# Peptides against a protein of PDB entry 2QAS, part 32

Target 1, 120 residues: chain A of PDB entry 2QAS
Amino acid sequence: PPEDLMQYEAMAQDALRGVVKAALKKAAAPGGLPEPHHLYITFKTKAAGVSGPQDLLSKYPDEMTIVLQHQYWDLAPGETFFSVTLKFGGQPKRLSVPYAALTRFYDPSVQFALQFSAPE

## One batch from the design tools (peptide; made by RFdiffusion4, then SolubleMPNN)

Design b2_p14_2_s1 (from b2_p14_2, 5 letters changed)
Fold by OpenDDE base, seed 5:
Structure b2_p14_2_s1 (fold): chain B 120 residues (1-120), chain A 14 residues (1-14)
Amino acid sequence: as target 1 above (120 residues)
Amino acid sequence: SAAERVAAVAERLA
């Protein structure tokens, strides 16, 4: 196949990361996500900019999935990363994840899925 | 769904 010097796939993925950002902004808005929408978000735990409980991140050295449905608080979707409070072992912990670290986004309610290549 | 089969770390309601 001909060489793609435009890197269209990378551009497309970058654009689609915007969908995740927008979805999280909707989730963070007053009232949260419209039921029954909820989000499964998978990310590389060692990606640059990822911040969270060290024991948790160490437990999942490659990637981990979080669910935003009923048990999340203070979702703050920034322009380059989002942060959210989730419970782990009954303890609330703050997690910060750059959008660039994402590998999967899924909303089961409408079967909407995105998959990304994230840096090692 | 595909996502429901993925291991979730954060606590969630069943």
Scores: peptide ipSAE 0.036, ipTM 0.662, DockQ to the pose 0.041
Fold by OpenDDE base, seed 1:
Structure b2_p14_2_s1 (fold): chain B 120 residues (1-120), chain A 14 residues (1-14)
Amino acid sequence: as target 1 above (120 residues)
Amino acid sequence: SAAERVAAVAERLA
């Protein structure tokens, strides 16, 4: 097959990552997500730009899924990454995750799913 | 859910 010099697949994947960013911005707005929407976000914990507590990231050396529904704080969706505070073992932990590190996005309320390839 | 089957799931309070 001919070589795709436009890299359309990469463009499409980047556009779909934009859906995640937009969804998180909705979640961060006053009032949060419209019920019953909630988000499962999976990312590579060793991807460049991922940051969080060492003990937490060591516990999940490959991928981690976070759920944004009832117990999250200070969601800050930036242009290249988002940060959020979640509780682990009863302790609040701050995570920062580049959108490029995402491997899966899922909203069970409407069965909307996206999958991505993430760099190491 | 499908997402729960793909990776370790972070703690979430009910």
Scores: peptide ipSAE 0.033, ipTM 0.645, DockQ to the pose 0.042
Fold by OpenDDE base, seed 3:
Structure b2_p14_2_s1 (fold): chain B 120 residues (1-120), chain A 14 residues (1-14)
Amino acid sequence: as target 1 above (120 residues)
Amino acid sequence: SAAERVAAVAERLA
C-alpha cells in the first residue's frame, strides 16, 4: 500500500488518548464522574514517566489496572500525564502515569473501551 | 474483561 507520510494512524491514536485525558478531567471535576460511570485504566508500569511507590510498582512489574470509582483523591489530569492518589492497604499512594503508558481504558457502565500500544 | 484484570483497586470505605 502507499506510504503514509502523514502518519494518520499515530495521529488517530493520539486523538484517542485525548479521550482518556478528557474523561479524567471530567472525573477530576467537582462531584466526580456522573454515576454510574467509572474508569478502568491499564498501563505499563515500566513505561517511561510512570512513577509511584517502589513497593507498589514492584508488585506489578508489567501492567497495572486501577479503577477510578469508589475512592480516589487529588486526581490531576495534566497534558501529558495524570496523577492520582489511591489507597492500598489503608495507605494513600500517589501514582503518576503518562498517557503514553496506557494500554487500555474501559468504562464498563457503557462498555466503552479503548486499547493502545505502549512501549516499555 | 477489564474488571477481571484489576491489579490495584482503591479501597472502599466500610
Scores: peptide ipSAE 0.034, ipTM 0.650, DockQ to the pose 0.050
Fold by OpenDDE base, seed 4:
Structure b2_p14_2_s1 (fold): chain B 120 residues (1-120), chain A 14 residues (1-14)
Amino acid sequence: as target 1 above (120 residues)
Amino acid sequence: SAAERVAAVAERLA
């Protein structure tokens, strides 16, 4: 097929990453997400800009899925990345994830799913 | 929805 010099697929994915950012900003607002909405977010743990406990990231060398529903704290959705505190093994851990590292976004309440290509 | 129209990267299952 003809070469796409406009890179429309990448532009479309970037636009859809904006949906994730917007959803997280809604989640971070007072009162959180409207029930029963909640978010499953999958990302490449080795992607540039991903940060968190080394032992945790080592346990998930490829991808990790986090759930923002009942147990998350201090959600801070920035323009290029978001950070959040979640419990793993009963202990609170802080994660920082660039939107560019995302591979999947899912809201089971309305069965809304997004998939992204993220570099390893 | 936009997600439905961009089937390659998004879907609405409901």
Scores: peptide ipSAE 0.019, ipTM 0.548, DockQ to the pose 0.019

Design b2_p14_2_s2 (from b2_p14_2, 8 letters changed)
Fold by OpenDDE base, seed 3:
Structure b2_p14_2_s2 (fold): chain B 120 residues (1-120), chain A 14 residues (1-14)
Amino acid sequence: as target 1 above (120 residues)
Amino acid sequence: SAQERVEAVARRLA
């Protein structure tokens, strides 16, 4: 097939990452997500810009999934990455994840799913 | 762990 020099697939992927950003901004608004909406977000733990506790990230050398439903705090969805505090083993941990590191987004309440190609 | 259950659910729902 002909070579795509425009990289349309990459453009489409980035556009779809915008859906995740928008959803997180809704989640961060006063009152949070409208029930029963909740989000499962999967990302590459070794992607550039991902940060969090070393022990936590070491436990998930490739990917990990977080859920934003009832137990999350200080969700801050920026323009290039979002950060959130979650409890792991009863201890609050802060994670920062670039949207470019995402590989999956899912809202089971309406069975809405997105998949992304992340580097590495 | 709680996190493991989250990931298990995610895989099942996919």
Scores: peptide ipSAE 0.105, ipTM 0.762, DockQ to the pose 0.037
Fold by OpenDDE base, seed 5:
Structure b2_p14_2_s2 (fold): chain B 120 residues (1-120), chain A 14 residues (1-14)
Amino acid sequence: as target 1 above (120 residues)
Amino acid sequence: SAQERVEAVARRLA
């Protein structure tokens, strides 16, 4: 078949990443997400731009999933990445994750799921 | 850890 020089599939995937960004903005707004909505976010820990405690990221060499429901703080959804504070082993840790690093997004309250192809 | 439990649950729910 003819070559797609427009890369429509990639554009479509980026548009879907926009859903995640929008959802996070709702979560970051005063009052947080409307219950019972909550978010499971999976990302490649070695993807470019991912930042966090070295020991934590080393514990998850490929992917890790975080949940944004009741125990998250200072959620900051930026234009290209979001950052959030979560507790790991009882200690607060700051994570910064580019939307491009995401591999899965899930809201179990309505069984809404998205999957993405992320870099290496 | 809490996150480890979360990940396990997430995989089962998906």
Scores: peptide ipSAE 0.125, ipTM 0.771, DockQ to the pose 0.039
Fold by OpenDDE base, seed 4:
Structure b2_p14_2_s2 (fold): chain B 120 residues (1-120), chain A 14 residues (1-14)
Amino acid sequence: as target 1 above (120 residues)
Amino acid sequence: SAQERVEAVARRLA
């Protein structure tokens, strides 16, 4: 097959990462996501730029899925990464995740799904 | 069409 020197698939994935960013910006707006929308976000925990509590990242050495529905606080969707506070075991923990680290995005309410290839 | 090709890529990723 012909060699794709344009890297169209990568460009498309980057564009689709923008969907996640936009969705998170909606989620961060006053009032949060419109019900019943909620977000499942999966990311590689070892990806560059991912930061969070050591205990949490150690528990999930490969990838982690977080849910943004009812129990999230201080969602801050930046241009290259987002940060959010979630409770794990009853304890609030801050996660910072670059969009480039994402491997899956899903909104069950409308069955909207995206998958991404993320480097370690 | 070009749009169909874009949608095809998106569907493959979803």
Scores: peptide ipSAE 0.025, ipTM 0.591, DockQ to the pose 0.016
Fold by OpenDDE base, seed 1:
Structure b2_p14_2_s2 (fold): chain B 120 residues (1-120), chain A 14 residues (1-14)
Amino acid sequence: as target 1 above (120 residues)
Amino acid sequence: SAQERVEAVARRLA
């Protein structure tokens, strides 16, 4: 088959990462997400730029899924990454996740799903 | 915690 030097599939995935960014910006706005919308976000924990508590990331050596529904704080969706505070074991933990690290985005309220290939 | 439970379920459903 002919070689795709334009890398169209990667460009398409990057465009769809924009959907995640836009959704997170809606989630970060005053009042949060319109109910019943909520977000399941899966990412590679070892991807470049992922940061958080070492003990937490060590617990999930491959992928981790977080949910943005009832308990999340200080969601900050930047241009290249987002950060959010979530509670684990009752303790607030700050996660910072580049959009490039995402492997899955899902809103079960409307069964909207996106899947991405992410670097290891 | 709730987040850990969510991750476990998501892993099975993915």
Scores: peptide ipSAE 0.140, ipTM 0.781, DockQ to the pose 0.039; fails the geometry check

Design b2_p14_2_s3 (from b2_p14_2, 8 letters changed)
Fold by OpenDDE base, seed 5:
Structure b2_p14_2_s3 (fold): chain B 120 residues (1-120), chain A 14 residues (1-14)
Amino acid sequence: as target 1 above (120 residues)
Amino acid sequence: DADARVAAVAARLA
């Protein structure tokens, strides 16, 4: 097959990352996500800009999935990354995740899924 | 909790 010198797939991926950002902004708005919407977000834990508790990230050397449904706080979706407080092992932890680190986005309520290639 | 294993994408642990 011919080579894609336009890098359309990468452009499409970047555009679709915008969907995640927009969804998170909706989730961060007053009232949160409309029921029954909730988000499963998977990201590369070693990607540039990812930050969180060392013990937590150590459990997931490659990638991990977080769930934004009933127990999340202070969701702050920025332009390049989002941060959120979640409970792990019953303890609140703050995570900061660049959108570029994402590998999967899923909303089970409507079976909406996106997959992304993230830097190794 | 709001985490899930890599092996079970989109599957909540607790």
Scores: peptide ipSAE 0.042, ipTM 0.681, DockQ to the pose 0.042; fails the geometry check
Fold by OpenDDE base, seed 3:
Formats: C-alpha cells, structure tokens, sequence
Structure b2_p14_2_s3 (fold): chain B 120 residues (1-120), chain A 14 residues (1-14)
C-alpha cells in the first residue's frame, strides 16, 4: 500500500477529538446536557497530563470510563484538557484529562460513538 | 457513583 505522507488518519483523529471538546462545552453550559443526553468517556489513566487521586488511578492501571449525567460537578472543558468532579466510593474526586488521552466517547441516548488512539 | 454507574450499564450490555 502507498505511504501516506500527509498523515490523514492522525488529522482525522484530532478533528474527532474536537467533537468531544465541543460536547463537553455544551455539557458545561448552564442547564447541562439536554435530557436524555449523557456521556461515557474512556481514557488512558497513565497518559501524559492525566491527573487525579492516586488511589483511584491505581485501581485502573490502563483505562477507566467516567459517566457525565447526573453526578458531576464543576466541569471545566479547556482547550487541551477538561477537568471534572465525580463521586467514587461516595467521595468527590477531581479528575483532569487531556483530550489526547481519550480512547472512547459514547452517548447512549443517540448511540453516537467515537474511538481514538491514545499515547501510552 | 460514577464508576458504579458505568459498571451497571456495562453489565447489562454484556
């Protein structure tokens, strides 16, 4: 097969990560996501820039999935990463996740799914 | 909890 010197696959992946960023910005707007939309976000816990409680990240050595529906607070979608507070074991935990660390995005309400290649 | 909710959904789809 011919060599792709343009790296179209990588460009497409970056564009699709933009969809996640845009969706999170909508989720962070006043009133949150329009019902019944909610987001399942999977990311590599060891990817560069991922930050959170050590005990939580240690429990998920490869990937973990978070749900943004009814129990999330202070969602802050930046340009390169987003941060959010979620409950784990009944305790609020703050997570910071670069968009580059994402591996999957899913909205069950409309069965919209995306998959990404994340750096190890 | 966020993790508990994910687990419950995944179980139903398995």
Amino acid sequence: as target 1 above (120 residues)
Amino acid sequence: DADARVAAVAARLA
Scores: peptide ipSAE 0.038, ipTM 0.641, DockQ to the pose 0.040
Fold by OpenDDE base, seed 1:
Structure b2_p14_2_s3 (fold): chain B 120 residues (1-120), chain A 14 residues (1-14)
Amino acid sequence: as target 1 above (120 residues)
Amino acid sequence: DADARVAAVAARLA
């Protein structure tokens, strides 16, 4: 096939990643997400910019999914990454995830799903 | 916990 020098697919993927960012910003607003909306976000744990507890990242060497529904705190959706505190094994853990590291986004309440190609 | 909830979803989707 012809070589796409415009890289349209990448542009489209970035635009769709923007949906996740926007959704997280809504989730971070006072009152959180409007019920019954909740988010399942999957990302590559070894992607550049991903930050979190060593023990947690070791447990998920490839990908991990986090759920933002009832037990999340200090959600801070930035322009290139978001950070959030979640409980794992009863312990609060802070995660920082670049949008570029995402591989899946899902909102079960409306069955809205997005998949992305993420690095290593 | 986040991990517990995720595990449940993963099982459902699997």
Scores: peptide ipSAE 0.035, ipTM 0.651, DockQ to the pose 0.041
Fold by OpenDDE base, seed 2:
Structure b2_p14_2_s3 (fold): chain B 120 residues (1-120), chain A 14 residues (1-14)
Amino acid sequence: as target 1 above (120 residues)
Amino acid sequence: DADARVAAVAARLA
């Protein structure tokens, strides 16, 4: 097959990551997401730029899925990463996740799903 | 909790 010098697949991936960023910005706005929309976000926990409590990340050595629906605070969607506070074991934990670390995005309310390839 | 909630949903989707 001919060589793709335009790297369309990578461009498409970046564009789709933009959907996640935009969705998170909506979620971070006053009032949050319009019901019943909510977000399931899966990411590689060992990807560059991922940060959070060691005890938490050690429980998820490969991938971790977080849900943004009822119990999330201080969602801050930046241009290259987002951060959010979630409760685990009853304790609030701050996570910072680059969009490049994402492997899955899902909104069950409308069955909208995106899948991404993330570096190991 | 986020972890418990996600786990329950994941099991249902599997």
Scores: peptide ipSAE 0.035, ipTM 0.646, DockQ to the pose 0.041

Design b2_p14_2_s4 (from b2_p14_2, 7 letters changed)
Fold by OpenDDE base, seed 1:
Structure b2_p14_2_s4 (fold): chain B 120 residues (1-120), chain A 14 residues (1-14)
Amino acid sequence: as target 1 above (120 residues)
Amino acid sequence: DAEARVARVAEALA
């Protein structure tokens, strides 16, 4: 097959990552996500730019999934990454995740799913 | 809690 020097697939993936960003911006608006919408977001925990509590990231050396539904606070969706406070084991913890680190986005309420390739 | 196990899902737009 011909070599794609434009890397169109990567461009398309980046565009789709924009959907996640937009969804998170909606989630960050007053009142949060419109019920019953909620988000499962999976990301590579060792990807560049990912930051969070060491104990949590150590527990998930490859990937972890967070759920944004009822228990999330101070969601701040930036242009390249988002940060959010979530509870893990009953303890509030801050996570910062670049959109580029995502491997999966899923809204079970409408069965909308996106899958991405992320750096190892 | 917001912690969930990783699982594969089929990509879909609808």
Scores: peptide ipSAE 0.058, ipTM 0.656, DockQ to the pose 0.030
Fold by OpenDDE base, seed 3:
Order: C-alpha cells, then structure tokens, then sequence
Structure b2_p14_2_s4 (fold): chain B 120 residues (1-120), chain A 14 residues (1-14)
C-alpha cells in the first residue's frame, strides 16, 4: 500500500491525548468528576518526564495503571503533563506523568476507552 | 489503593 508520509495515525493519537487532558481538567475542577465517572490511566513508567516514588516505579518497570475516583488530591493537569497525589499502600505519593507517556485511558462508568502508542 | 489494572470490556474509540 502507499506510504503515509503525513503520519496521520500519529496525528490522530496526539489529538486523542487531548481528550485525556480535557477529562483531567474536568476532574480537577471544583466538585470533581460527576458521579459515577472515574478514570483509569495507564502509562509507561520509564517514559521521559515521568516522576514518582522510586519503589513504586520499580515495582512497575514497564507500565502501571492509576485510578482517579475516591482517593486522589491536588490534581494539576498542565498542558504537557499532569500531576496528582494518590495513595499506594496507604501512603500518599506524588506522581507526574506526561500525556505522551500514556498508553491507555478508560472510564468504566460509560465504557469509554482510548489506547495510545508510547515510547518503548 | 490507587494502583489497578483495567480488565473489563470496553468500547475502544482508537
């Protein structure tokens, strides 16, 4: 088949990453997400710009999934990355994740799912 | 806590 020199698939994925950013901005607004919406976010733990507890990132050398539902604080969705405080093993930890590191987004309340290619 | 794995059926847009 013809070679796609425009890289349309990559463009489309980048546009869909904008959906995640927009959803997180809604989650960060006063009152949070409207019930019963909540977010499962999967990302490559070794991707450039990912920051978090070393023990946690070591536990998940490839990728991990976080849940934004009941126990999250200080969600800060920036333009290129978001940061959030979550509990792991009962302890609050701060994570910073670039949108480019995402591999999956899922809202089970409406069964809405997105998948992304991220750097290996 | 906050760590989890998505293992349910979903409608994927892309």
Amino acid sequence: as target 1 above (120 residues)
Amino acid sequence: DAEARVARVAEALA
Scores: peptide ipSAE 0.059, ipTM 0.652, DockQ to the pose 0.029
Fold by OpenDDE base, seed 5:
Structure b2_p14_2_s4 (fold): chain B 120 residues (1-120), chain A 14 residues (1-14)
Amino acid sequence: as target 1 above (120 residues)
Amino acid sequence: DAEARVARVAEALA
């Protein structure tokens, strides 16, 4: 097969990261996500720029999935990363995740899924 | 089920 020197697939994946950012911006807007939409977000815990509780990040040395439905606060979707407060073990913790660290995005309500490659 | 597969690593669901 012909070699794709344009790397179209990679460009498409980068573009699709914009979907996640946009979805999170919707989630952060007043009123939050329209029910029944909710988001499962998976990311590489060791990726550059990932910040969170050490015990959680060490518990999941490869990937971790968070759910944004009812138990999240202060979602702040920036241009390169988002941060959010979630409860782990009943304790609120701040998590910061670059979009580049994402490996999976899923909204079960409409079965919308995205998968991404992320640096190890 | 895709949701179930995702949920197995979802700390927020623990």
Scores: peptide ipSAE 0.038, ipTM 0.664, DockQ to the pose 0.037
Fold by OpenDDE base, seed 2:
Structure b2_p14_2_s4 (fold): chain B 120 residues (1-120), chain A 14 residues (1-14)
Amino acid sequence: as target 1 above (120 residues)
Amino acid sequence: DAEARVARVAEALA
């Protein structure tokens, strides 16, 4: 087939990353997500721009999945990355994750799933 | 199954 010089697939994937950003902005609004919606977000822990506790990120050298449902605080979805406070072992920790680092997004309440390719 | 290959960090309830 002819060569796609427009890279339409990549553009489509970037557009779908925008869905994640929009969903997080809804989650960050007063009142949070409408029940029963909640978010599973998977990302490459070694991707550029990922920031968090060293011990936690070292524990998950490839990917990790965070859940935004009952216990998350100060969700701040920016234009290129989001940050959120989550508890690990009872201790609140701040994570910052670029949207480009995402590999999976899932909302079990409506079985909506997205998968993305991210740099190794 | 992508879920099976990913390290899951669930929110802490306690």
Scores: peptide ipSAE 0.051, ipTM 0.670, DockQ to the pose 0.041

Design b2_p14_3_s1 (from b2_p14_3, 6 letters changed)
Fold by OpenDDE base, seed 4:
Order: sequence, then C-alpha cells, then structure tokens
Structure b2_p14_3_s1 (fold): chain B 120 residues (1-120), chain A 14 residues (1-14)
Amino acid sequence: as target 1 above (120 residues)
Amino acid sequence: PANNLFPALSFPPP
C-alpha cells in the first residue's frame, strides 16, 4: 500500500485526544461536569511526563484507570497534560498525566468511548 | 477509605 507521508493516523489520534482535553476543561469549570456525566481515564503509568506517588506508580507498572466523578480536586487541564488530586487508599495524591499517555477515555453516562495508542 | 482507582482494567468499564 502507498506510504502515508502525512501520518493521518497520528493526526486523527491527536485530534481525538483534543476531545479529552476539552472534556476535562469542562469538568474543571465552575459547577463541574453536568450530571450524570463522569469520566474514566486510562493511561500508561510509565509514559514520559507522567508523575505521581512513587509507590502508586510502582504498583501499576503498565496502566491505571482513574475516575473523575465527584471525588476529585484541583483539576487543572493544561494544553499538554492535566493534573488532578484523587484519593488512593483514602489518601489524597496528585497525578500529572500528559494527554499523550492516554489509552482509554470513557463516559458511561452516554457510552462515549475513545481508545488511543500509546508507547509501551 | 476512598479509592478512586478502578480495580479492573477493562474497557469499557463494567
């Protein structure tokens, strides 16, 4: 097959990652997400730019899924990554995740799902 | 003892 020098697949992936960013920005706005919307976000824990508690990331060496529904604080959706405070084992932890590290995005309320390829 | 982490890494979530 012809060689795709435009790398359309990658561009499409990036465009879809933009949906996640936009959704998170809505979540961070006053009032949060409109009910019943909530987000399941899965990402590669060892991807470049991912940061968080050492013990937590070590416990999940491949991927982990976080849920943004009521129990999240200081959500800060930047242009290249987002950060958020969540509770793990009852303790608040700060996570910073580049959008490029995402592998799954899901909103159960409307069954909207996205999947992304990320470096292993 | 709240835990945000989703136990099963299935997609879509159960």
Scores: peptide ipSAE 0.043, ipTM 0.655, DockQ to the pose 0.437
Fold by OpenDDE base, seed 2:
Structure b2_p14_3_s1 (fold): chain B 120 residues (1-120), chain A 14 residues (1-14)
Amino acid sequence: as target 1 above (120 residues)
Amino acid sequence: PANNLFPALSFPPP
């Protein structure tokens, strides 16, 4: 195929990352997500801007998936990244994940899925 | 109470 100097695929991916951001903002609103909606989010743990407990991130050097359903706290969806408190081994831990680090997004309640290419 | 993390990834999740 001819060279795409407009880089439409990249633009489309950025637009779809906006869907994730919007969904997280809904999740962070009072009352949380409307049931039965919940979110599975996969991201590259070594992507630029990813922050969290080093021992945790070291255990998962490639990707990890988190679920936002019933057990999440202080979800803060910013414009370029979101942060959230989740329990690992029963211990609350804070994660900060840029939307650019996302590789997968899924809402099982309506079988809505997105996949992304994330930089390392 | 349990881990939020899914160490063994599958997509879409079960």
Scores: peptide ipSAE 0.051, ipTM 0.692, DockQ to the pose 0.410
Fold by OpenDDE base, seed 1:
Structure b2_p14_3_s1 (fold): chain B 120 residues (1-120), chain A 14 residues (1-14)
Amino acid sequence: as target 1 above (120 residues)
Amino acid sequence: PANNLFPALSFPPP
């Protein structure tokens, strides 16, 4: 087939990453997500720009999934990454995750799913 | 105790 010099698939993937960003911005707004919406977010823990507790990231060297439903704090969705405070083993930890590091996004309430390729 | 980490969660989740 003809070579796609426009790289439409990559552009489409980037646009879909924008859906995650937009969803997180809704989640960060006053009142949070409209119930029963909640988010499962999977990302590569060693992707460039990912930051968090060393012990936590060391335990999960490939990827991990976080859930944003009830127990999350100070969600800050920036333009290139989001940060959020979650509890692990009862201890609050701050995670910073670039949207480019995402591999999966899911809202079980409406069965909306996205999958992405992330840099290794 | 709260633990929000699901390292091997299936996709989509059950």
Scores: peptide ipSAE 0.049, ipTM 0.685, DockQ to the pose 0.475
Fold by OpenDDE base, seed 5:
Structure b2_p14_3_s1 (fold): chain B 120 residues (1-120), chain A 14 residues (1-14)
Amino acid sequence: as target 1 above (120 residues)
Amino acid sequence: PANNLFPALSFPPP
């Protein structure tokens, strides 16, 4: 097969990552997500730019999934990464996740799902 | 207390 010098697949994935960013921006807006929308986000914990509590990330060396529905605070969707405060074991923890680290995105309310290839 | 971690969820999650 001919070589794709345009790297269309990469561009497409980048565009789809934009969907996640846009969704998170909606979630961060006043009033939050419109019910019943909520987000399941899976990411590679060892991907470049991922930051959070060392103990938490060490406990889940490959991937972890977070849910943004009712129990999330200070969601800040930046241009290249988003950060959010969630509770783990009842304790608030701050996570920062580059969109490039994402592997799964899902909104059960409308069964909208995305999968991504994320380098570690 | 909340626990917002779901490491073993299938995709798509239920």
Scores: peptide ipSAE 0.047, ipTM 0.660, DockQ to the pose 0.458

Design b2_p14_3_s2 (from b2_p14_3, 6 letters changed)
Fold by OpenDDE base, seed 4:
Structure b2_p14_3_s2 (fold): chain B 120 residues (1-120), chain A 14 residues (1-14)
Amino acid sequence: as target 1 above (120 residues)
Amino acid sequence: PVNNLFPALEFPPP
């Protein structure tokens, strides 16, 4: 097959990452997500720019899935990454995740799913 | 594939 010097597949992936960013911005707006929408987000924990408690990240050396529904605080969707406070084992933890680290995005309410290539 | 939108199964949080 001919060589794609435009890297269209990568551009398409970046565009779809924009959907995640936009969805998170809706979630962070006053009133939160319109019910019953909620978000499952999976990301590579060792990807560049991922930050959080060392014990938590060590527990999930490859990837982890967080759920944004009801129990999340201070969701801050930036242009290149988002941060959020979630409880793990009853303890609040702050996570910062670049959109580039995402591998899956899912909204069960409408079965909307996206998959992304992420650094290993 | 370029079409990255599809139905999927729900998976639990950690």
Scores: peptide ipSAE 0.029, ipTM 0.643, DockQ to the pose 0.047
Fold by OpenDDE base, seed 3:
Structure b2_p14_3_s2 (fold): chain B 120 residues (1-120), chain A 14 residues (1-14)
Amino acid sequence: as target 1 above (120 residues)
Amino acid sequence: PVNNLFPALEFPPP
């Protein structure tokens, strides 16, 4: 087949990452997500730009999944990454994740799922 | 939840 010099597939993937960003912006709005919507977000912990407690990230060298349902605080969805406070071992921790690091996005309430390829 | 962390590759059922 002809060589795609436009890289359409990559552009489509970027657009889909935009869906995650938009969903997180809704989650960050007053009142949070409309019930019963909630989000499962999986990302590569060693991807460029990922930051958080060193001990936590060291324990999970490949991927980890966080849940945004009831117990999440100060969700700040930026243009290239989002940050959020979650409890790990009962202690609040701040985590920052670039959208480019995402590998899975899922909302069980409506069975909406997205999968992405992320660099090692 | 007390510990907001799930194993890699987990995709919970609806």
Scores: peptide ipSAE 0.045, ipTM 0.638, DockQ to the pose 0.446
Fold by OpenDDE base, seed 5:
Structure b2_p14_3_s2 (fold): chain B 120 residues (1-120), chain A 14 residues (1-14)
Amino acid sequence: as target 1 above (120 residues)
Amino acid sequence: PVNNLFPALEFPPP
């Protein structure tokens, strides 16, 4: 088969990661996500750039799924990663997740799903 | 696994 020197598949996947970034920017806007939209975000916890409380990340050695609905604070969607404060066991925790670490994005309200190949 | 939900929404399907 012919060799793809342009790496189109990788380019396409990066474009789709842009959908997640855009969705998070909407969520970070005043008023938050419009009801009933909410986001399930799954990522590789050991991917480069992922950061958060060690005790929390240790509980999820491979993948972790967070939900952005109602209870999320200081959502900051940057260009390469987003950070957000969520409550785990009633305690607020700050997570920072590069978009490149994502493996799944899902909005149950409209059954919209994306899957990604992540490093490691 | 999900671990940051309201008690009332603790078990939504992923």
Scores: peptide ipSAE 0.040, ipTM 0.645, DockQ to the pose 0.171
Fold by OpenDDE base, seed 1:
Structure b2_p14_3_s2 (fold): chain B 120 residues (1-120), chain A 14 residues (1-14)
Amino acid sequence: as target 1 above (120 residues)
Amino acid sequence: PVNNLFPALEFPPP
């Protein structure tokens, strides 16, 4: 097949990652997500830029899925990554996840799903 | 794995 020097597929994937960013910005706005919308976000825990408690990331060495519905705090969606506080084992923990580390995004309320290739 | 879940939350599809 012809060589795509424009890298259209990569641009399309980046645009789709932008959907996640936009959704998180809506979730972070006053009032949060409109019910019943909620987000399942899956990411590679060893991807560059991923940060969080060592014990948690060690427990999930490959992928982790977090749920943003009712129990999340201080969601901060930046331009290249987002950070959020979630409870694990009853303890609040801060995660920072680059959008490039995402492998799946899902909103069950409307069955909207996205899949991504992330660096391993 | 799925984290920070509550019993009432539904799981995402495979």
Scores: peptide ipSAE 0.035, ipTM 0.624, DockQ to the pose 0.198; fails the geometry check

